# Peptides against a protein of PDB entry 3B8E: the designs that were tried, part 128

Target 1, 230 residues: chain A of PDB entry 3B8E
Amino acid sequence: PFLIFIIANIPLPLGTVTILCIDLGTDMVPAISLAYEQAESDIMKRQPRNPKTDKLVNEQLISMAYGQIGMIQALGGFFTYFVILAENGFLPIHLLGLRVNWDDRWINDVEDSYGQQWTYEQRKIVEFTCHTPFFVTIVVVQWADLVICKTRRNSVFQQGMKNKILIFGLFEETALAAFLSYCPGMGVALRMYPLKPTWWFCAFPYSLLIFVYDEVRKLIIRRRPGGWVE

## One batch from the design tools (peptide; made by RFdiffusion4, then SolubleMPNN)

Design b1_p20_4_s1 (from b1_p20_4, 9 letters changed)
Fold by OpenDDE base, seed 4:
Structure b1_p20_4_s1 (fold): chain B 230 residues (1-230), chain A 20 residues (1-20)
Amino acid sequence: as target 1 above (230 residues)
Amino acid sequence: ELEELLKKLEEHRKKLEELK
């Protein structure tokens, strides 16, 4: 998110504090939970292939898959960001290059896509209104990511949800998101304004996309045993 | 300064919500 902020020169979609909350609050517990995930049944039964070639290929494929999932997560967050700003009169194309003027407190007449002028205070309100939904979107997308990460080859439907720690991690992320979204004073403390419940649904298409992507990937692996996709 | 700004913004946000 921060890289896109710099490259596109758009208003900051996600505050530093919120990023820290993601890294420390939403990523840490799930990462620990995945360490306790039961080994996939086929992993335990597989004889070691050529350990040099197959390990390298697998590491590359895993890295690519996680990279792709991460891109989908980022797209989900930015989608939510652009929707909120568009609802407030700022179309995505208009946001490009707007950051400098947006962050200048002495400019109180920044125009939106419809010619409405926005004061610095008004702009910061809408910016901070984006932070919470962006965060929540990331959390909701991470639900899908966490669930799919538990298996390499088997479908989620085949492996099931046996790791209680993983389930706890999902609830913890959700509780944190709810706390940051609805606890009084979070707007002042964390620049996260209260979230309308409807914005929780904005992430669902992207969560579904991640699930579909991973299930297709796993399906390919299952259909082509011994292929390079494993 | 940041805290004061944020408080001011929160107050404005509340006012805007009341107008909706």
Scores: peptide ipSAE 0.016, ipTM 0.396, DockQ to the pose 0.099
Fold by OpenDDE base, seed 3:
Order: sequence, then C-alpha cells, then structure tokens
Structure b1_p20_4_s1 (fold): chain B 230 residues (1-230), chain A 20 residues (1-20)
Amino acid sequence: as target 1 above (230 residues)
Amino acid sequence: ELEELLKKLEEHRKKLEELK
C-alpha cells in the first residue's frame, strides 16, 4: 500500500501505523498457529528425493503461492479504497498524480471528478475514512488466508478446523479490527475513522476468491502431484 | 473531534449527491 502510494502518487490508502498493527496484531498469531499446525501426513512422510534441490523447489513454489495470495489481498484493499473514494467523488483515474495537491495544506480547491472543490480538511477526512475499511478488508481476506494455509494439499472441508490456535488467531484479528474500527479515539490516534458495518462485507468476495483459488490449486495438486502449482 | 469530522464528511457527501 505504501509503495503504491509513492509510485502512483495517490492519496495514502493505509497509514504506516495501521500496517504495523497488521504485522504485529494480525500476522503474528496466525504465523504461530501455522508453526504449531501439524504438517499433513503426506508432507512429513515424503522424504525429499534430493534434500537440497527438492526443498528449494518447494520453498519457491510456496513463496510464489503466498505471493499470489498477497497480491489478491492487496487488490481487495485497493478495491475498497477506490470504492470509497469514488463514492466521495474521486474516480480512480483522477487519483493518479493527485497526492501532491492532496497533501498540500495551502490548496483548498482540489477538484474531484465532478468538479466539486475540496478543502484540505475535507480531503484528509475522506483519506482517513479509507484507512479503516482498507484495514478491515485486509483482515477479512486474511480469514481465508489463514484457513487455507492450514493445509497444503487437502481441502479445508477434508481437514477441518481443528487447530485451536488458528481459531484463536481468527478471533484475535477480528477483535483487533473491531477495536481499531469502533473504539473512540482511534480516528485521532491512528487516523482510522469509524467504519460502517456494511463495509465489512465488501471484502467477502475477495476472501471467497482466495478460498476458491486455493481449493482449485489444491485440486490441481491432488490430480497432478509434483506440479509447479504446489 | 471525531464526531465533528464525521459530520463534516456527511455534509460533504450530501453536497456530492446533489451534484450527481
């Protein structure tokens, strides 16, 4: 998010502090949960044919899969960002290169896509209104990510959700999202303004997309063991 | 402060709807 902010010169979609909250609050417990997850019996039983080359290949494939999931996650966040800004008069194309004028306190007549002039204060209100739903979108997408990461080959429907730590992680990240979204003072402290409950549902299609993507990937792996999609 | 900001945002949204 921050890199795209710099490269595309768009209004900041997510604050640095909120990114840190994701890393510390939403990613840590899930990472621990995955570390304690018992590897699928097939993973543990398969001795690498060549421990050096096969391990490297598997690590690359895993990294690629997580990279793809991460891209879908980011797309979900940006989708929410663009929807909110569009609802407030800023179409996506108009946001490109707008940052310089957007962040300038002395420019109080920045025009939106409809010719409406926005004061600095108004622009910052809208920007900070985007931060919360962007964050929440990431969390909701992470639900799917956490669930799918439990297994490498088996469907979620086959393996089930038996890891108590994983379940705890899901509750923790959800509770954190709710806290940051609705606790008084978060708007001032973290520049995360309160979120309407309806915005929680905007991320669900992306969570579903990740879920479907992973299920299809796992299905391919089951049908073609040793394929590059692993 | 936050309530005031939210009120301003809502006012701005109403104005935008009038322009659409």
Scores: peptide ipSAE 0.047, ipTM 0.717, DockQ to the pose 0.353
Fold by OpenDDE base, seed 5:
Structure b1_p20_4_s1 (fold): chain B 230 residues (1-230), chain A 20 residues (1-20)
Amino acid sequence: as target 1 above (230 residues)
Amino acid sequence: ELEELLKKLEEHRKKLEELK
């Protein structure tokens, strides 16, 4: 998110606090869940041909897969961000390079894509309105990530949802998202203004995309062991 | 203050709908 923010000079899509909440709230629980997950039968049965190289390769491939998932998560967040700004009169192309004027408190006549002028206060409200759905989108997409992290090779349908820690993680992330989105004072304290509940559903296609992506990946791995997609 | 700003924003959005 920050890289795109810097390169495109768009209004800030995600605040620092929300990033911290993602890092501490959504990334830690999956790691704990994985620690208590039953070892995959495939991991235990496959003797490493070379313990040093095979471990390094596997760790690298895992890192790459999580990087790809993270990219899809970011895309989902940005999609929601652009939709909200577009609904408020700022088309995506108009946001490019707008940050300088957007963040200038002395400019109260920033024009949207339709020629309407926005005060600094109005712009900041819209910006902070975008922080909430971006965060919520990440959380909803993280549901899929939590589910898929249970297995490396096996389908979620094969292993099931027996890990209570994973289930707890899903509720924790959802509760955190609801708290930050709807608790009074969060707009002032955390720059996260309330979001209409319907916006939660905007993330679902991306959550499904991650799920499908990972299931297809795992299917390929099962059919072609030792492939680069592991 | 926030409520007042939100009200102004809503008025702004209504005007935007007229421009679309």
Scores: peptide ipSAE 0.051, ipTM 0.737, DockQ to the pose 0.335
Fold by OpenDDE base, seed 1:
Structure b1_p20_4_s1 (fold): chain B 230 residues (1-230), chain A 20 residues (1-20)
Amino acid sequence: as target 1 above (230 residues)
Amino acid sequence: ELEELLKKLEEHRKKLEELK
C-alpha cells in the first residue's frame, strides 16, 4: 500500500497508525496462533525426505504464496479506498498525482472530479475515512488468510476450525476492528473515522477470492505433488 | 448524494473541532 502511495502520488490510503494497529494488534495474536499451529503440524509431519532441498523449496513456495495473498489483500484495501474516494467525488484517475496538493494545507480549493472544491480539513476527513475501511478490509481478508494458512495441503473443510487460539485470534482482530471503527474518539486519536457497516461487505469478495485461490492451489498441490505451486 | 456526503463531512468536522 505504501509503495503505491509513493509511486502514484495518491492520497494516503492507510495511515501509519493503522499499519501499526494491523501489525501489533490485528496480526499479533493470529501470527502466534499460526506459529503454534505450524509447530504442531510440523511435529506431526514426517521428516522431510531431503531436509535441505525440501525445506528450501517449501520456504520459497510458501513465501511466494504469502506474497500473492498479501497482494490480493492490498488490492482489496485499495479497491475500498478508491470506492470511498469516488463516492466522495474523487475518481481514481483524478487521484493520480494529487497528493502534493492534497497534503498542502495552504490549498483549500482542491477540486474533485466534479469541480467541487475541498478544503484541507475536508480532504483530511475523507482521507481518514478511508483508513478505517482499508483496515477493516485487511481484517476481513485476513479471516480467509488465517483459515487457509491453517493447512498446507488439506482443504479447510477437511480440517475444520479446531485451533481455539486461531478462533480467538479471529475474534480478537474483529473486535479490535470494530473497536477502532466505532469507538468514540478513535478518529482524533488514531485518524480512524467511523465506518458505515456496509463497508465491511466490500472486503467479502476479496476474502472469497483468497479462499477460492487457496482451495484451487491446494487442489493443484494434491493432484500434482512437488509442483511449483507448492 | 454528494451534498449529503458533504453535510456529513461537515458534521464530522464540527465534532472534531469539539474534541480538540
Scores: peptide ipSAE 0.017, ipTM 0.454, DockQ to the pose 0.058

Design b1_p20_4_s2 (from b1_p20_4, 12 letters changed)
Fold by OpenDDE base, seed 3:
Structure b1_p20_4_s2 (fold): chain B 230 residues (1-230), chain A 20 residues (1-20)
Amino acid sequence: as target 1 above (230 residues)
Amino acid sequence: ELEELLKLLKEHREKRKKLQ
């Protein structure tokens, strides 16, 4: 999000403090929970890794984590961001290069896509209105990401949801997201304005997409072992 | 201030919905 903010010169879609809340709050406990996941039922049927030739973290795993899943997650957040700004009169094309004027406190006549002038304060309100839904979108997508990371080959339906620590992690990140979204004073402290409950559902299609994508990937791996998808 | 701003945003959104 922050890289796109710099490169595209758009209004900031996700605040730095909110990014820290993701990294330290919503990602840490779920990530630790994966260390307690039960071994896949077929793990003992696999050949042991050769530590001299087989990398623990390969290019394919990095590509999956950052190149595929991370991109879908970012797209979900940006979709929510663009929808909110469009509802407030700023079409996506109009946001390109707008950051300089957007962040200038002395410019109080920034025009939206409909010719309406926006004061600095009004612009900052709509910007901060985007932060909370973007954050919540990330958390909702992380539900699917965490669940799919439980297994490399087996379906989640085959592995089941027996890891109590993972379930706790899902609860914790959701509770934190709700707290940051609805606790009084978060708008002032974290620049996260209150979220309408309906915005939680806007992320569900992306979570479902990640889940379906990974289940299909795992199905392909099971049917064609040793393929490029593995 | 934040409640007033949220109110202004709500009013602004409602005005836009009426103009669409």
Scores: peptide ipSAE 0.018, ipTM 0.553, DockQ to the pose 0.360
Fold by OpenDDE base, seed 4:
Structure b1_p20_4_s2 (fold): chain B 230 residues (1-230), chain A 20 residues (1-20)
Amino acid sequence: as target 1 above (230 residues)
Amino acid sequence: ELEELLKLLKEHREKRKKLQ
């Protein structure tokens, strides 16, 4: 998110505080929970991999897969950001290069895509209105990530959800997201304004996309053992 | 001030929805 903010010179889509909340609140507990995930049912049946050939290729492929998932997450967040700004009159194309003027407190006549002028205060409210939905979008997408990370080869439908700690992590992330989104004073304290409940659904297509992507990947692995996707 | 501004933004959004 921050890299795109710098490269595209768009208004800040996600504040530093919200990033910290993701890293500490929504990523840490799930990551720990994954350490306690039960071994995949096929792990014990797998022949020992050739440590020289199979490790390097698999680590690269895993890294690429996680990188791709991370890109889908980022796209989900940015989609939500662009939708909110568009709803407020700022089309995505108009946001490109707007950051400098957007963040200048002395410019009170920044025009939106429809010629409406926005004061600095108005712009900052819209910006902070984007922070919460962006955060929530990331959390909702992370649900899919956590679920798919349980297995490398087996479908979620085959392995099931046996890790109670993982389930707890999902609830914790959701509770944190709800708390930050709806607790009074969070707008002032964390620059996270209250979220309309409908915005939670904006992330679902991306969660589904991640889930489908991973299931397809796993299906390919199952059909072509030792293939380049494994 | 924040509440007033949020109200104004809400009104602005509603006006825009009517114009679309």
Scores: peptide ipSAE 0.017, ipTM 0.506, DockQ to the pose 0.343
Fold by OpenDDE base, seed 5:
Structure b1_p20_4_s2 (fold): chain B 230 residues (1-230), chain A 20 residues (1-20)
Amino acid sequence: as target 1 above (230 residues)
Amino acid sequence: ELEELLKLLKEHREKRKKLQ
């Protein structure tokens, strides 16, 4: 998100505090939970990998898969951001290059895509209104990320959801996201304004997309072992 | 609170349009 913010000169889509809440709050417990995941049911049926040849290819493919998943997450967040700004009169094309004037506290006549003038205070309110739903979008997408990370080759349906710590992690990250989104004073303290409940559902298509993508990937690996996707 | 804030913003915009 920060790279696009710098390159496109758009208003800040995700605050530093929200990023810290993702990295330290919502991701930590889920990541720890993966350490307690049961071995895949077929692990004892797999031939021992050659430690010299097979590790490097697998690490690159995992890195590429996580990179692709991360791009889908970012797209989900930016979609939410652009929808909110468009609902407030700022079309995506109009946001390009607007950051300089947007962040200037002395400019109180920034025009939206419809010619409506916005004060600095009004602009900051709508900016901070974007931070919370962007954050929540990431959390909802992280549900899918965590679930798909349970296995490397087996379907989640084959592995099941037996890891109680992982289930706890999903509830914890969701509870934290709800707390940060709806607790009184978070708008002032963290610049996270309250979220309409409907915005939680905006991320679901992206979560589903990640899940389907990974299940298809794993299906290809199972059907064609040693292919480019492994 | 968000709906109230959006309402306040709308009211503030409408007041400004009347002053302009």
Scores: peptide ipSAE 0.021, ipTM 0.492, DockQ to the pose 0.148; fails the geometry check
Fold by OpenDDE base, seed 2:
Structure b1_p20_4_s2 (fold): chain B 230 residues (1-230), chain A 20 residues (1-20)
Amino acid sequence: as target 1 above (230 residues)
Amino acid sequence: ELEELLKLLKEHREKRKKLQ
């Protein structure tokens, strides 16, 4: 998120403290749950033919999976960010390069995509309105990613939700998201304004797309073992 | 603060509808 903010010069979609809360609070427990479930499902059933090479391959596969999850989460967050800003009059193309004027408190006539002028206070309100939905979107996408990444080849429908640690992690993330979204003072402390319940559903189409994509991928892997899609 | 925020957002939305 921060890299795209710098490169694209867009308004900041997520505060630094909120990013730290994601990295430390929401990413660690899921990562541990995934590491545990992958060890049970796919890694432990293969006797390592060569312990050194197979360990390196497994570590590389785990690292790639975590990198992919983080990328998908960021994409989901940015999707929600662009939806909220578009609903408030700022189309994605108009946001490119807008940061300099957006962050300048002396400019009170920043135009949206429809020619409406926004004061500094008004546009900062919209910016901070994006932080909470961005965070919640990441959590909702993490639900999908955690459920799909538990197995490399098996469908979610075949293996079910047997890992108690994964289930606990999902509840903990949801509780944390609810706390940060609705606890009084979070708007001032974390620049996270309270979230309307409707925004929890903004990520669901994206999560569904990920589920469908992963189920199709797993189906292809089952039909063509050893293909490039592994 | 949230109510004022929602009011401001509503006013902007109404103004935008007049510009479309």
Scores: peptide ipSAE 0.057, ipTM 0.729, DockQ to the pose 0.346

Design b1_p20_4_s3 (from b1_p20_4, 12 letters changed)
Fold by OpenDDE base, seed 2:
Structure b1_p20_4_s3 (fold): chain B 230 residues (1-230), chain A 20 residues (1-20)
Amino acid sequence: as target 1 above (230 residues)
Amino acid sequence: ELEELLKRLEELRRKRLERL
């Protein structure tokens, strides 16, 4: 988000405090919960033929999976950001280069895509309204990521949800997201304004995309053991 | 190995978030 913010000169899509909440609150606890996931039924049956090669392949797969899932999470967050701004009169093309005027407190006549003028305070309300849905979008996409990262090869339907700690981590992440989104004072403290419940559903297509992507990947790995996808 | 993988995952997540 920060690189796109600088390069595109768009209004800030996600605040620094919200990024810290993702890193410390929503990423760390669920990641620790994955350490307690049950081993894959196929990993336990395969003696490591070559520990060095299998480690390198695993590292490459994990790096690729996390890189790709990361891109999908970012795209989901930006999609939600652009939808909210578009609903408030700012089309994505109009946001390009707008940051300088957007962040200027003395400019109170910034025009939207429809010629409506926005005061600095109104613009900041819209900006901070984007922070919460962006954060929630990341959390909802992380549900899919965490569930999928349980297994390298087995379908989620085959492995099941056996790890109670992971289920608790998903619940805690969701509860934290709800707390940050709806607790009074979060707008002032974290620049996270309250989220309409409907915005939780904006992330679901991206969560589903991650599920479909991973199930297809795992299906390919199962059908072509030793292929480029492994 | 699992701890090293977790640390690497956290580092990848951090680098990913920094690119966000």
Scores: peptide ipSAE 0.000, ipTM 0.157, DockQ to the pose 0.016; fails the geometry check
Fold by OpenDDE base, seed 4:
Structure b1_p20_4_s3 (fold): chain B 230 residues (1-230), chain A 20 residues (1-20)
Amino acid sequence: as target 1 above (230 residues)
Amino acid sequence: ELEELLKRLEELRRKRLERL
C-alpha cells in the first residue's frame, strides 16, 4: 500500500498507526498459530526430499505464493479505499497526483470528480474514514490467508479446522479489528473512524478469491506432483 | 493543532452522521 501511495501520489490510504496494528496485532497471533499448527499428515509421511533441489524449489514457490497472496491482499485494501473515496465524490482517476493538494492545509478548494470543493478538514475526515475500512479489509483477507496456510497440499476441506490456536488467532484478529473500529476515542487516538458494518463485506470477494486461488493451486499440485506450481 | 483538528473532525463527522 505504501508503495502505491508514493508512486501514484494518492491520498494516504492507510495510516502509520494502522500499519503498526496490522504488523504487530494482526500478524503476530496468526504467525504463532501457524507455528503450533500440526504438520499436514502427508508432510510428516513424506519421504525425505532431496535437500538440494527440493528446498530451493520449495522456497521459491512459497515466496511466489506469499507474494501473490500479498498482492491480492493489497488489491483488496485499495479496492475498499477507492470505493469509499468514490462514494465521497473522488473517482480513482481523479486521485492520481492529488496528494500534494490533498495534504496542503492551506488549499480549501480541492475539487472532487464532480466539481465539489472540499476543505482541508473535510478531506482529512474522508481520508481517516478510509483508514478503518482498509484495516478491516486487510483483516478479513487475512482470515483467508490463515485458513489456507494451515495446509500446503491438502484442501482445507480435507484437512479440516483442527487447530484451536488458529481459531483463536482468527478471533483475536477480528476482536482487535472490532475494537479499533468501534471503540470510542479511536478516531482521535489512531485516526481510525468508526466503520459501518456493511464495509466488512467489501473484503469478502477478495478473501474468496484468495481461497479459490489457493484451492486451485493445491489442486494443481495434487494433480501434477513435481510441477512448477508445487 | 492536531488535537484541535481532530476535535473539529469529530464534530464534523458527528454532524455528518446525524445527516445520514
Scores: peptide ipSAE 0.016, ipTM 0.449, DockQ to the pose 0.104
Fold by OpenDDE base, seed 5:
Structure b1_p20_4_s3 (fold): chain B 230 residues (1-230), chain A 20 residues (1-20)
Amino acid sequence: as target 1 above (230 residues)
Amino acid sequence: ELEELLKRLEELRRKRLERL
């Protein structure tokens, strides 16, 4: 998000505070919960890792976590961002290069895609209105991320959802997201303005996409072991 | 606060529609 903000000079899609809330708030308990996941049924049939040649974290894991899954998360967030701004009169093409005037407190006549003028205050309200749905989109997508991380090779349907700590983590991150989104004063304190409940559903297609993508990936690994997808 | 913000957003949208 931040890189695209700089390169495209668009209004800020996700605030620093919201990023911090993700990293420290919503991700910790879910991540810890994975330590309590049951071993995959085939783990004892796998060759022991050679500590001299095999890294615990390899390029494939990094590529999956940050490259593939992270891109889908970002796409989901940006989709939500662009929809909100479009609903408020700013089409995606019009947002390119707009940041300079958008962030200027002295410019109170920034035009939208339809010639409507927006004051600085109005622009900041709509910007901060984008932050919360972007954040929520990330959390909803993180549900899928957490679930797919239960296994490396086996389907989630084979592994099941027996990890009670993981289930607790899903509820905790969701409850925290709801708290940050709807608690009175969060708009002032964190610049997280509340969102319509319908915005939670905007992330579901991306969450499903991640889940399907990973299940297909795992299916390929099971059918063709030793491929580049492993 | 949510209702008030939504009302403000709706008012902004309404003002937009009136200017179109």
Scores: peptide ipSAE 0.019, ipTM 0.466, DockQ to the pose 0.289
Fold by OpenDDE base, seed 3:
Structure b1_p20_4_s3 (fold): chain B 230 residues (1-230), chain A 20 residues (1-20)
Amino acid sequence: as target 1 above (230 residues)
Amino acid sequence: ELEELLKRLEELRRKRLERL
């Protein structure tokens, strides 16, 4: 998010404080919970790792975790950002290069895609209105991400949801997201303005996409062991 | 003051959505 803000010179989609809340608040407990996940039911059927040839962390796993899944998460956040700005008269194409004028407090006549002029204060309200649903979108997508990370090969339906710490992590990140979205004063303190409950549903297609994608991937691995997908 | 501005913005958004 922050890199795209700099490169595309768009209004800030996600505040720095909000990023810290994701990295330290919503991601930490779920990530720790994975250390307590039960072994896959088929682990005893696998040959022991050859420590000389087999890497513990495959480049493909890194690419999946930080590349593909991370891209889907970012796309979900940016989708909500672009929808909110479009609803306020700023079409995505008009946002390119707009940051310089957007962030200038002395320019009070920034035009939207329809020729409406926006004051600095009005622009900042719209910007901060984007931060909360972007954050919530990330959290909702993280539900699917956390669940899919439970196993490498087995379906979630085969493995089940027995890890109580993981369930607690899902609850904690959701509770934190709700707190940051609806607690009075968060608009001033964190630049996160209150979110309509309907915006929580905007992330669900992306969570479903991640879940379906990973289940299909795992199905392919089960049917074709040793393939490029593993 | 910020809550009032947010309410006004929501009202403006609602009016704009009604015009679309």
Scores: peptide ipSAE 0.017, ipTM 0.474, DockQ to the pose 0.332

